# Designs tried in a protein design run: peptides against a protein of PDB entry 5Z08. Part 138

Target 1, 168 residues: chain A of PDB entry 5Z08
Amino acid sequence: RQKDEWAKKTSSLMKQLDWFIGEHLGAMLAAEELGGPVVGELMEIDPDDLSAGFNAHGKLKKATSQPDLDRRQRRIDDIWGPQDEQGQAHKRKRGADEALAASAEMRDLIEQLMNKLVEAGGDNSATYVEIPRESAAARFLVRSKVAMFHPNDARRLRLVDFGRDLDD
Target 2, 222 residues: chain B of PDB entry 5Z08
Amino acid sequence: GLPRLIDAIEEASKIPAKRRQTPIKPTIEKLTTHLYTHGASPDSLLRLADLLTLRNHLDQASLAAITRNLYPSSTVSDEVVLRFIGALGHGQLKPTLALQALFLRWLVMVYHLLENPGVLGQVYGVLFDLLDTAAIRPQLCHLLALVTRRKHVRPFRIQAILTLSRQTGGDPNLTGLLRVFKNYYPEIIVGDATKGRASAFKHPDPQWRQHLDEIQQRRSEA

## One batch from the design tools (peptide; made by RFdiffusion4, then SolubleMPNN)

Design b2_p17_2_s2 (from b2_p17_2, 8 letters changed)
Fold by OpenDDE base, seed 1:
Structure b2_p17_2_s2 (fold): chain B 168 residues (1-168), chain C 222 residues (1-222), chain A 17 residues (1-17)
Amino acid sequence: as target 1 above (168 residues)
Amino acid sequence: as target 2 above (222 residues)
Amino acid sequence: PEMLEEIMQRLQHSYGS
């Protein structure tokens, strides 16, 4: 009985999370990946700062890598280039596809972070997820204080242990 | 009456100017005079919207003259609005960009007469995606300034305007639209490229507004 | 469940900021 109620509650919360990610976060994360503004306190960021990404300390890097700027600029040019009706449909579809991709990335990352925390059994060294890149999803989780980077390796991300912080 | 004038123009619009037995200009002048005096009913507006937005053999001067005199005597339906929105953009079947600018200007001037102002909010993305089109951008920004709500102010749209503002050297209409966005999200930093003068989005034609008000007043007395 | 609730709360807070 209690396990079934717990399972139902967990399933309900997961559905709510999936809805929130899909309806709200996905589009914003996609926008950030496309060179759009960062969500939250970082909406004050100059577009040039958005291209720079975050350092290992969550601070904006100076845009040193021209290549990511060029990719974002190409995507913007693809968005704002003269598009026929097919191009507008493709643009909408592409925007939707990017939002779906960002939603999936965020969802997968959260799931990996939670799973690693459970699997670690209290070993903090085993709680880290290896991330292939500093994604908008990863950055948002860190800004939201949901996750933390490894102090010496920005490719390693862990979930903040809320259970200990709530009981302490 | 107005329906008979529209009938005559609809029939003439199917025939190339060189093959018409009767000049269309006198009929267009009668139509525009009637519209100026009495306005157009919802049914007449729909028929005129089709004449203006669908490819036909009417000349650009006639289409522009009808658009400039397109005073609603009543409300403007969603169907009429959607005809004009559907006519926007690039394509061989689309009206000229000059005529599209007149349609956008008209939508701005009749915005308060829309049966459902929310219809423009539903097509917000379509409108927003046309901001790169310089010929219609001034009127498009003005319309977007009226239509924009918090739900439309998305990060990708903020960035898109900022990028387009840089690319255009700080178009004052884009700066004006960014100020509207900033009303919903004060934290939006309008970068150095937007420090320029913003458009105030004033009514495009005060005389047209006054004449519209006179036509609308007659409806309220009837 | 509590962890999910906290995650959602923090995400929503950061989204609304």
Scores: peptide ipSAE 0.371, ipTM 0.373, DockQ to the pose 0.248
Fold by OpenDDE base, seed 5:
Structure b2_p17_2_s2 (fold): chain B 168 residues (1-168), chain C 222 residues (1-222), chain A 17 residues (1-17)
Amino acid sequence: as target 1 above (168 residues)
Amino acid sequence: as target 2 above (222 residues)
Amino acid sequence: PEMLEEIMQRLQHSYGS
């Protein structure tokens, strides 16, 4: 009985997590990966900063000179210009695919982090997941205080032990 | 059972309070207690949506109490959603703006239980056009933050939010919605209007969420 | 389940910050 209730509760929470990731985080994480605003940072993205675009790391590129204005104007024109129905459909599809990919990455990463914590049996050294890159998903988990990087290795991520942080 | 309580309230709702033979409050309390304990089936939700959205002789406190206890035991149908959406806006036949805000809050809290979340996307324009209504704007922005997809982020809507943000002195809910738009189009120049605290669109009631989860779990066991 | 609840809470909090 208690195990079945626990299993049902866990399943329900997993469904809620999947929903939250799919409906909210996925698109935002995809935007961050594409050089959009960082999720959960009050980045006062100054309009001037948006006009500067984002570097590959989601940091505002300083408004470099005249040529980037033309590229952005083209990008704005590409977004808002009369794109043929096919071009808009392709851009929509690509954005949806990126959001799905980001959702899957976040979901998988959370699952790995949870599994490693359970498997470690209290050994903090065994709780780390190796990440192939510092993704938007990984960064968001750290900003959210859900995960922490290894102090000596940014490729190793662990779940925060929520039991200890309540007593400190 | 719940159907009998709804029957009694439906009949009482047709009669002005001064002409009722029996006080309705005890029946409303029984209904809200039942809803809190067991939730509402899809059929009961539809009937309750009618009671909440259609003009009747129920008092505002009773309507608010029902709405605050409107836990779905199952899914929420498109028909139920559309009843609440149809109740939004200004008009003599519409519910009060305070009650409309509770409906929008409810839709936010049950969004994950919608049979078809896409139904809200189909009525996106109706929801978006109500953003000028200050009394419902906080909950409306939250709902729109959930519903917004790339297809909804259009130049005219971006400009409408920017204009309304300037007119409202930077309403944090509008800033929050504009951040959602930026997720789909990072190049959206959010002018000085986003200088400020954006609304986080956090779950409106964590206790309500927890209780909803308990009700939903009992269904999966039956 | 408690761990999942805390994860969800922190993610939602950060999403809204």
Scores: peptide ipSAE 0.381, ipTM 0.424, DockQ to the pose 0.276
Fold by OpenDDE base, seed 2:
Structure b2_p17_2_s2 (fold): chain B 168 residues (1-168), chain C 222 residues (1-222), chain A 17 residues (1-17)
Amino acid sequence: as target 1 above (168 residues)
Amino acid sequence: as target 2 above (222 residues)
Amino acid sequence: PEMLEEIMQRLQHSYGS
C-alpha cells in the first residue's frame, strides 16, 4: 500500500517533470544550444553582443573572424532574421525537433543523475554521470543547483544531495 | 479646498470604517468632483499617492474612484511615480492587483506629464519582473512599451518574454512588447509563440485624455 | 518523491528567474 502510493506519487511527479521539460525547458534549452540566451543568466548583452552571438558556454563570442561572424549571424538570423514562410516552416520544424531533442536530453540526464545517486548507496565517488559534452541541459541543472560538476572533471556531473543540506 | 478634503480623508483612513463617526463617502465624492474639475497639484498628487499605495482603512471602491479621477493639473514628480511603482507586486501590504492595474493605466495615461520619464527606465527591472502577473500584464506591457529603450532590450529579457508568450499561448500584449523590442533589434525572432495578434497599445481611455488636456490647458492660461 | 519535488522546485525557480 505505502509502496503503491509512493510509486503513484513518483509517477505523477515524473509526469509533471516531463510536462515541465517538454512545455517550458525544451525550447529554451534548444535556443541555448543554438547559441541563444542562457536560461537563468542575467546577461546584460549589448546590441553588439547580440549580433556577435553566443559560444557553446553561453558567453558572447568575440567577433574575431568573418566566418564565425557569418555562422553566428546565420544562427542569429535563424533565430532572429526575417523568416520566409518556407524558411519559417523549416526553421519551426527544426526548432521543434531541436526542442524535442533538448527535452529528451534533459529528461535522460535527470534520470541518469537520479539513478546514479540511488545506486551509489552513499558513495559520493559513484554518484557521477559522465556527460559527453557540456550541454545546455547540464549547464541549466548546475545553475539551478540541481547538479554539480566534479571539481577536477567537467565531464562528470552529479546530483546535489538534497537530503544532507536539509539537516544542517 | 483640495488640501482640506485630503486632510479629512487622511484622518479617516487611520480609522476602521466601523469606528468612523461620520461616513467618508460624501468626502470622497467631493474630492473626486474637485479632482475632475480642477485636477491635482504636485503636492496634492503626492498626498493622494500615499493614500492610494499605503495600507490604510479606505475601501477599494473609494481608492479606485480617486485613481480614476487622478488628473494632474501640472507635472507628475518622480516621487509620485515611485510611490505607484513601489505599490506593485504581490504581498499582504500591497494594494490589490485590480488597483495596481489602475495605477499602471494611470501611469500610461500621464506618461507625457512626467517630470522625468527616465525614472521609469531606472525601475525597468522591477516592472519587467511582474510580467508573469496576468492581472496587471496588459497595462504593464503598455507601460513597458512606452518606457523601453535600447539599453533595456537584453537577451535575457527577450528570452523571458518569448518564454512567457509560449506559456500564455501568445498573449497579444507580450507580442506587442516584443515588436517594440524588435524596433531596437530587428534581429529579434518572434518565434511561434508570437504568431498571434499583437496589441497596438492604443490609449486606454480617449475621454480621460481629452479631459486631462482640458485641465492642462487651463494651467497654460493661468 | 522528495528528490523529484526538490528538482522540480529548483528547475521552476531557475526557469522563472
Scores: peptide ipSAE 0.374, ipTM 0.380, DockQ to the pose 0.260
Fold by OpenDDE base, seed 4:
Structure b2_p17_2_s2 (fold): chain B 168 residues (1-168), chain C 222 residues (1-222), chain A 17 residues (1-17)
Amino acid sequence: as target 1 above (168 residues)
Amino acid sequence: as target 2 above (222 residues)
Amino acid sequence: PEMLEEIMQRLQHSYGS
């Protein structure tokens, strides 16, 4: 009985997660991958100022080249701007396909992260998933505090242990 | 219905408690019961936000009770959000810091229901400048941890948090916010300021979340 | 279940941000 209730609850939560990813996150992640706004990046900061990194006192180092915020806004305007009817249909289809792809990537990445955490049996070194690229999905999970990168390897991502006091 | 309850409370809020013909407590209890059962529509949320944020003659217990039962049945508009943000800080016309902490907690709990979550990003500076206010800092750091994006992670804000962390003896909420900043810029050297305990920014009230989800689900089935 | 709830909450929170 308790196991069946747990299984039903888990299944229900998974369906809700799948719905949320599919209906909401997928399109936004696709927009980010297509050079649209990063989910949350409508930031007044000129990315040029931040690319330089910070010193031990949180002071900006001298700016290297500008990350193209203007390109992202342009891509939103290109995605959502006034387009001719035929161009709109192809663009809508492409946008839907990219949203589906982004949804699948996010879902798969969450599943891998959860599975690795369970498999690791408490070994923090074994909790990392290797990611082929820094995707919009991976970045979003980190921003959401669902996942964290390995401190020395941006190709390794782990689920945040919500049961541990984040005292580490 | 809910609009009539709000009407009665709005009228009562204009009158000092000692001059009211009828006790307001029974009407507040009816309101909170209704909110708990059905939630508040966007229009009702706006009216309630005005009651909560504008100076009136409602007692703090009533305002807190309304805030604790302020379940959105739908979305939360920018206007509602801005009412709560405008109510933050020090001033004779502003709500108490205890009530402001409840507003920030509410914003954290309903963040996923905002019509335009970007509205909080637009007022990020206003929120950030309140970090020195100890009474609201825990909820403020939690909200900022949700709202913070790469553009908000400025050198001056990093330095401000580091300075405030030293001044507060390493407030775990500030350490938690610095960890959020570090997620956007791993090269941020936080030094000794982040060696301490950090807040995980867990959901403030899991039971409230579950009840909100039940209210929201009823809307999706209608 | 609790892990999924927390993931969903954090995702929803970040989506709304």
Scores: peptide ipSAE 0.380, ipTM 0.494, DockQ to the pose 0.412; fails the geometry check

Design b2_p17_2_s4 (from b2_p17_2, 7 letters changed)
Fold by OpenDDE base, seed 2:
Structure b2_p17_2_s4 (fold): chain B 168 residues (1-168), chain C 222 residues (1-222), chain A 17 residues (1-17)
Amino acid sequence: as target 1 above (168 residues)
Amino acid sequence: as target 2 above (222 residues)
Amino acid sequence: PKMLEEIMQRLQASYGS
């Protein structure tokens, strides 16, 4: 009974997390990855606005085609085809795709962090996840005090131990 | 050609059926015939994915007919895949669950043509969280069986499948997915409620596969 | 469950800030 209630509660919380990431965080994280405002500074980014990109000051910018931009940046630039009505529909769709990618990255990162904490069995050295880059997702988790970087290696991220703070 | 047919359908999709000057059905039939004969280029696939996944005024029968004839003549881009993934789930702006099941079936049938199969692994969580939706579960489990890697097999997902398997009375598709998980972690105990027959995840449509292979061969000779 | 609840609370707090 208790295990089933625990499993049900865990499943419900995971669904809520996935919903929150998908409906709220994904678009904002995508915006931050695109050079937009940091998550928390802008409340609602329309996926349509994500398709409008951001300047160095976090303001909506018209995409300039620079050839050597990373594959995500190319996806952004490809979103930025000519401003006809068809171009706007393509833009909105690509904004949605970037939001999905950001949502997936955040979800996977949280999952890895949680799994490493469980697997470590109290060994703090084993709780770190290696991150390929300092993503918007990683930064947001740190700002949210959900995760922390390794003091000597910014490519290693761990979940904050809530156990000490939750039992007090 | 195919682009002109898509143009006509895109324009018609903006207008409610009752306000259209001409029936769209003849144009849909021409499109599906063309797709069956020649397949769709990457560019055409993207445009068709847009028509299939975005809310518009096309009828469900037309959308289903396009999906059933959506033969790629080449590869399938990440962008096309993400359109279909983004169309999954519950919501007023989402396609019907029946159409979503067709999309998942399509992704299974074209999996070997993906430019980057890893894209599905990136959205694994989105797919996994939809397993409780009975209408799409068979195709979803099949797709997950293809996509699953060691990194996706996590304790919480194992427990989620086990719980859902108990709740469903041992859905064969869930048992099949658990078997895939056991390939990475043999210690996974399939509880008594899951002692049922596992799905083998056979190809959904052998005739569709054969026809796809014929279309793909013509491109390699051109 | 407690860990997930705490994660959700912290994410929501940062989202609303």
Scores: peptide ipSAE 0.384, ipTM 0.396, DockQ to the pose 0.244
Fold by OpenDDE base, seed 3:
Structure b2_p17_2_s4 (fold): chain B 168 residues (1-168), chain C 222 residues (1-222), chain A 17 residues (1-17)
Amino acid sequence: as target 1 above (168 residues)
Amino acid sequence: as target 2 above (222 residues)
Amino acid sequence: PKMLEEIMQRLQASYGS
């Protein structure tokens, strides 16, 4: 009974997590990977900084150079300009595929982080997941205070011990 | 049980307060206590949604009390959602704007329990067109922040928010919604009107959330 | 379950910020 309740609750929470990732985070993480804004940092971005566009790292470019305005206008025109139905469908499909990929990466990373924490049996050194790249997903987990990088190795990520953070 | 309480309130709702043989307040208190303890089933939610959204003789305090205790014991159907959405806006047959704000707040708080979250995306235009209604704008922006997908971010809506933001002197909720739009299209120029403080769209009631979680857990144990 | 709840809460908080 208790195991079944735990399993049901875990399944329900996983479904909610999957929903939240798929419906909310995936598109934003994909946007970040595509050089869009950093998820959760957008709130402090001055509109003038927004006009500068985003670099490949999702950081605001400095507004100074005229060439970025032209690139921005082109991107706006590419998004909002009269596009044939096929071009819009292809862009939407690509965006959906990227959002799905980002969602899958985030889900997998969370699962790995949780599994490593359970497997480590209290050994903090064994809790690290090796990440192939510093993805938008990994960065978002760190910004969200869900995960932390190894102090000496940015390829190693671990889940934050929520029990300790409540006591500090 | 809950169905009998709803029956009694439905019957009382048909009669003006001055013509009721018995005060309805004790029955409302029993209902709200039951809802707080056990939540509402999908069937009960639909009946309560009708009581809350349709014109009847229930007083505003009773309607607000029911809404504040409207804990789903299970999922929330599309039909229930659509009752609340249909109740939004201006009109003689519509609930008060204060009650509409409570409905929007409720939808935010139960968003994760929707059987089909996509239903709100289907009515996105209806919700968006109500942004000019100041009394419901805070909760409406929060709901839209949850519901917004790339398909909803359109040039005309961007321009509409920008225009409304200027007209309102930079309402933080509109600025918050523009930031959500910008997450999908970073190139959106949020003009000077958005240099202001944006709403973070935090959960409206953490205690309500915790209590909802407790009610939902009891179902998983049954 | 608690861990997942906390993860979701933190993700939602960061998303909404």
Scores: peptide ipSAE 0.383, ipTM 0.431, DockQ to the pose 0.300; fails the geometry check
Fold by OpenDDE base, seed 1:
Structure b2_p17_2_s4 (fold): chain B 168 residues (1-168), chain C 222 residues (1-222), chain A 17 residues (1-17)
Amino acid sequence: as target 1 above (168 residues)
Amino acid sequence: as target 2 above (222 residues)
Amino acid sequence: PKMLEEIMQRLQASYGS
C-alpha cells in the first residue's frame, strides 16, 4: 500500500515534471544553447522566435546575420535558410525539434542525477553523473540549485542534497 | 534639523527596543522624510553609515528605510565608503546579507558622487572575494563592473570568475563581469559557461536616480 | 517524492525569477 502510493505519487510528479520541462523549459533551454538568453531571465520565448536566432548578446537576431555558431547553432542557422514559405516552415519545425531535444536532455539529466543519488547509497563520490558537455540543461539545474558541479571537474554533476541546505 | 534626528536615533540604538521609553519609528520616519527632501551632508552620511553598519539595537526595517533614503546632498567621502565596505561579508557582527545588498546597491547609485572613486579600486580584492556570496552577488557584480580597471583584471581573478560561473551555472552577473574583463583583455576566452545573457548592469532604480539629481541640483543653485 | 517536489519547486522558482 505505501509503496503503491509512493509509486503513484512519484509517477504523478514525474508527469508534472515532464509537462513543466516540455511546456516551459525546453524552448528556453534551446534558446540558451543557441546563444540566446539564459533561462529565467527572459519572458516566455515563443518556439517560433527560436527560429530567428540570437546575437552574441542574447537578443533575437533579425534573420540575416549568420554568426559562426556551434554545431547545434549551425544546424539551427542552417535551419535559418532563405525566408521563403518553405524556409519558414522548416525553421518552425526545426525550432520545435530543438526545443524537444532540449526537453529530452533536461529530463534525462534529471533522471540520471536522481538514479545516481539512489545508487550511491550515501557515498557522495559516487553521486556524480558524467556529462558530455556543459549544456543549457546542466547550467539551469545548477542555477536552480538542483545540481552542483564537482569542484574540480565541470564534467561531473550531482544532485544537491536538499537535506543539508535546509538545515543551514 | 537632521543632526538632532540622528542624535535621537543614535541614543535609541544603544537601547533594546523593549526598554525604550518611546517608539523609535516616528523618529525614523522624520529622518527618512528629511533625507528624502534635503539629502544628507557628508557629516550626516558618516553618522548614518555608522548607524547602518555597526551592530546596534535598530530593527532591520528601520535600517533598510534609512538606506533607501540615503541621498547624498553633496559628495560621498572615502570614510563613508569604507564603512559600507567594512560591513560586507559573513560574521555575527556584520549586517544582514539583505542589508549588505542594499549597501552595495547604494554604492552603485552614488558611485558618481564619490570624492575618490579610486578608493573602491583599493579595496577591489575585498569586494572580489565576496563573489561567492550569492545574496549580494548581483549588486556586487554591478559595483565591480563600475570599479574594474585593467590593473584588477588578473589571471587568477579571471580563473576565479570562470570557476564560479561554472559552479553557479553561468550566473548572468558573473557573465556580465567577465564581459567587463574582456573589454580590457579581449583574448579572454569566455568559455561555454558564459554563453548566454550577460547582465547589462542598468541603473538599479531610475526614480531614485532622478530624485538624487534633484537634490544635487538644489545644492548647485545654493 | 520529496526529492521530486523539491526539484520541481527549485526549477519553478528559477523559471519565475
Scores: peptide ipSAE 0.377, ipTM 0.400, DockQ to the pose 0.264
Fold by OpenDDE base, seed 5:
Structure b2_p17_2_s4 (fold): chain B 168 residues (1-168), chain C 222 residues (1-222), chain A 17 residues (1-17)
Amino acid sequence: as target 1 above (168 residues)
Amino acid sequence: as target 2 above (222 residues)
Amino acid sequence: PKMLEEIMQRLQASYGS
């Protein structure tokens, strides 16, 4: 009985997590991956700075090179220009696919982090998940204080031990 | 039970307060206590949505008290959502703007319980066109921040927010909504309109959220 | 369950910040 209640509760929470990731985080994480604003950072991104685009770390690129201006102008023209219905549909589909991919990545990463924590049985060295890249998902988890990087290896991510933070 | 309390309130709502044989306030208090303890089933939620959104003889304090205790015990149907959306805006038959703000706040707080969150996306235009209504704008921007998808971010809507932001002196809620738009189109030039503080669209009531979670948990155990 | 609750709370807090 208690195990079944625990299983139901876990399933319910997992569904809520999946919903939250899919409906809220996925699109923003995808935007961050595309060089959009960082999720949860009040990036006072000066609109003028947004015009410069974002580097691979989600930081504003300096409005430096002419080629980036042309790409930007093209993107602006793609937003404001006469969008062929077909071109809009393809861009919308791509954006949806990117949001789905970001949602899946976040979900999988959280699951791996939780599983590793459970499997480690208290061995902190065994709690780390190897991440192939510093994704928007990984960065968001760290920024949210859900996860932390290994002090010597940014490719290793672990779940924060919430038990310690509850006692302080 | 909850259905009987709703029946009594529905009947009382048809009669002006001065013509009621019995005061309705004790029944409203029983209803709100029941809702706080057990939440509302989908069927009860629909009936309560009608009481809240349709013109009747219930006083504003009673309507607000019901809305503040409108915990779903289960999911929220499209029909319930559409009743609240239909109640928005100006009109003699519509609820007060103060009550509409409470409805929008409620929709934000129960968004994760919608059977079909896409229903709000279908009425996105209706919601967006109400942004000029200052009394509901904070909650409306928050709801739109949750509902907005790439398909909704259109040039005319970007321009509408920019124009309204200038007209309002940079309302932080509009700036927050524009940041959501910018997540889908990073190249949106917001100009000086977003140099202001943006709303973070935090959960409107953490205590209400916690209590909702407790009600929802009891359902999963039943 | 508690771990998931805490994860959700922290994600939501960061999303709303």
Scores: peptide ipSAE 0.383, ipTM 0.425, DockQ to the pose 0.278

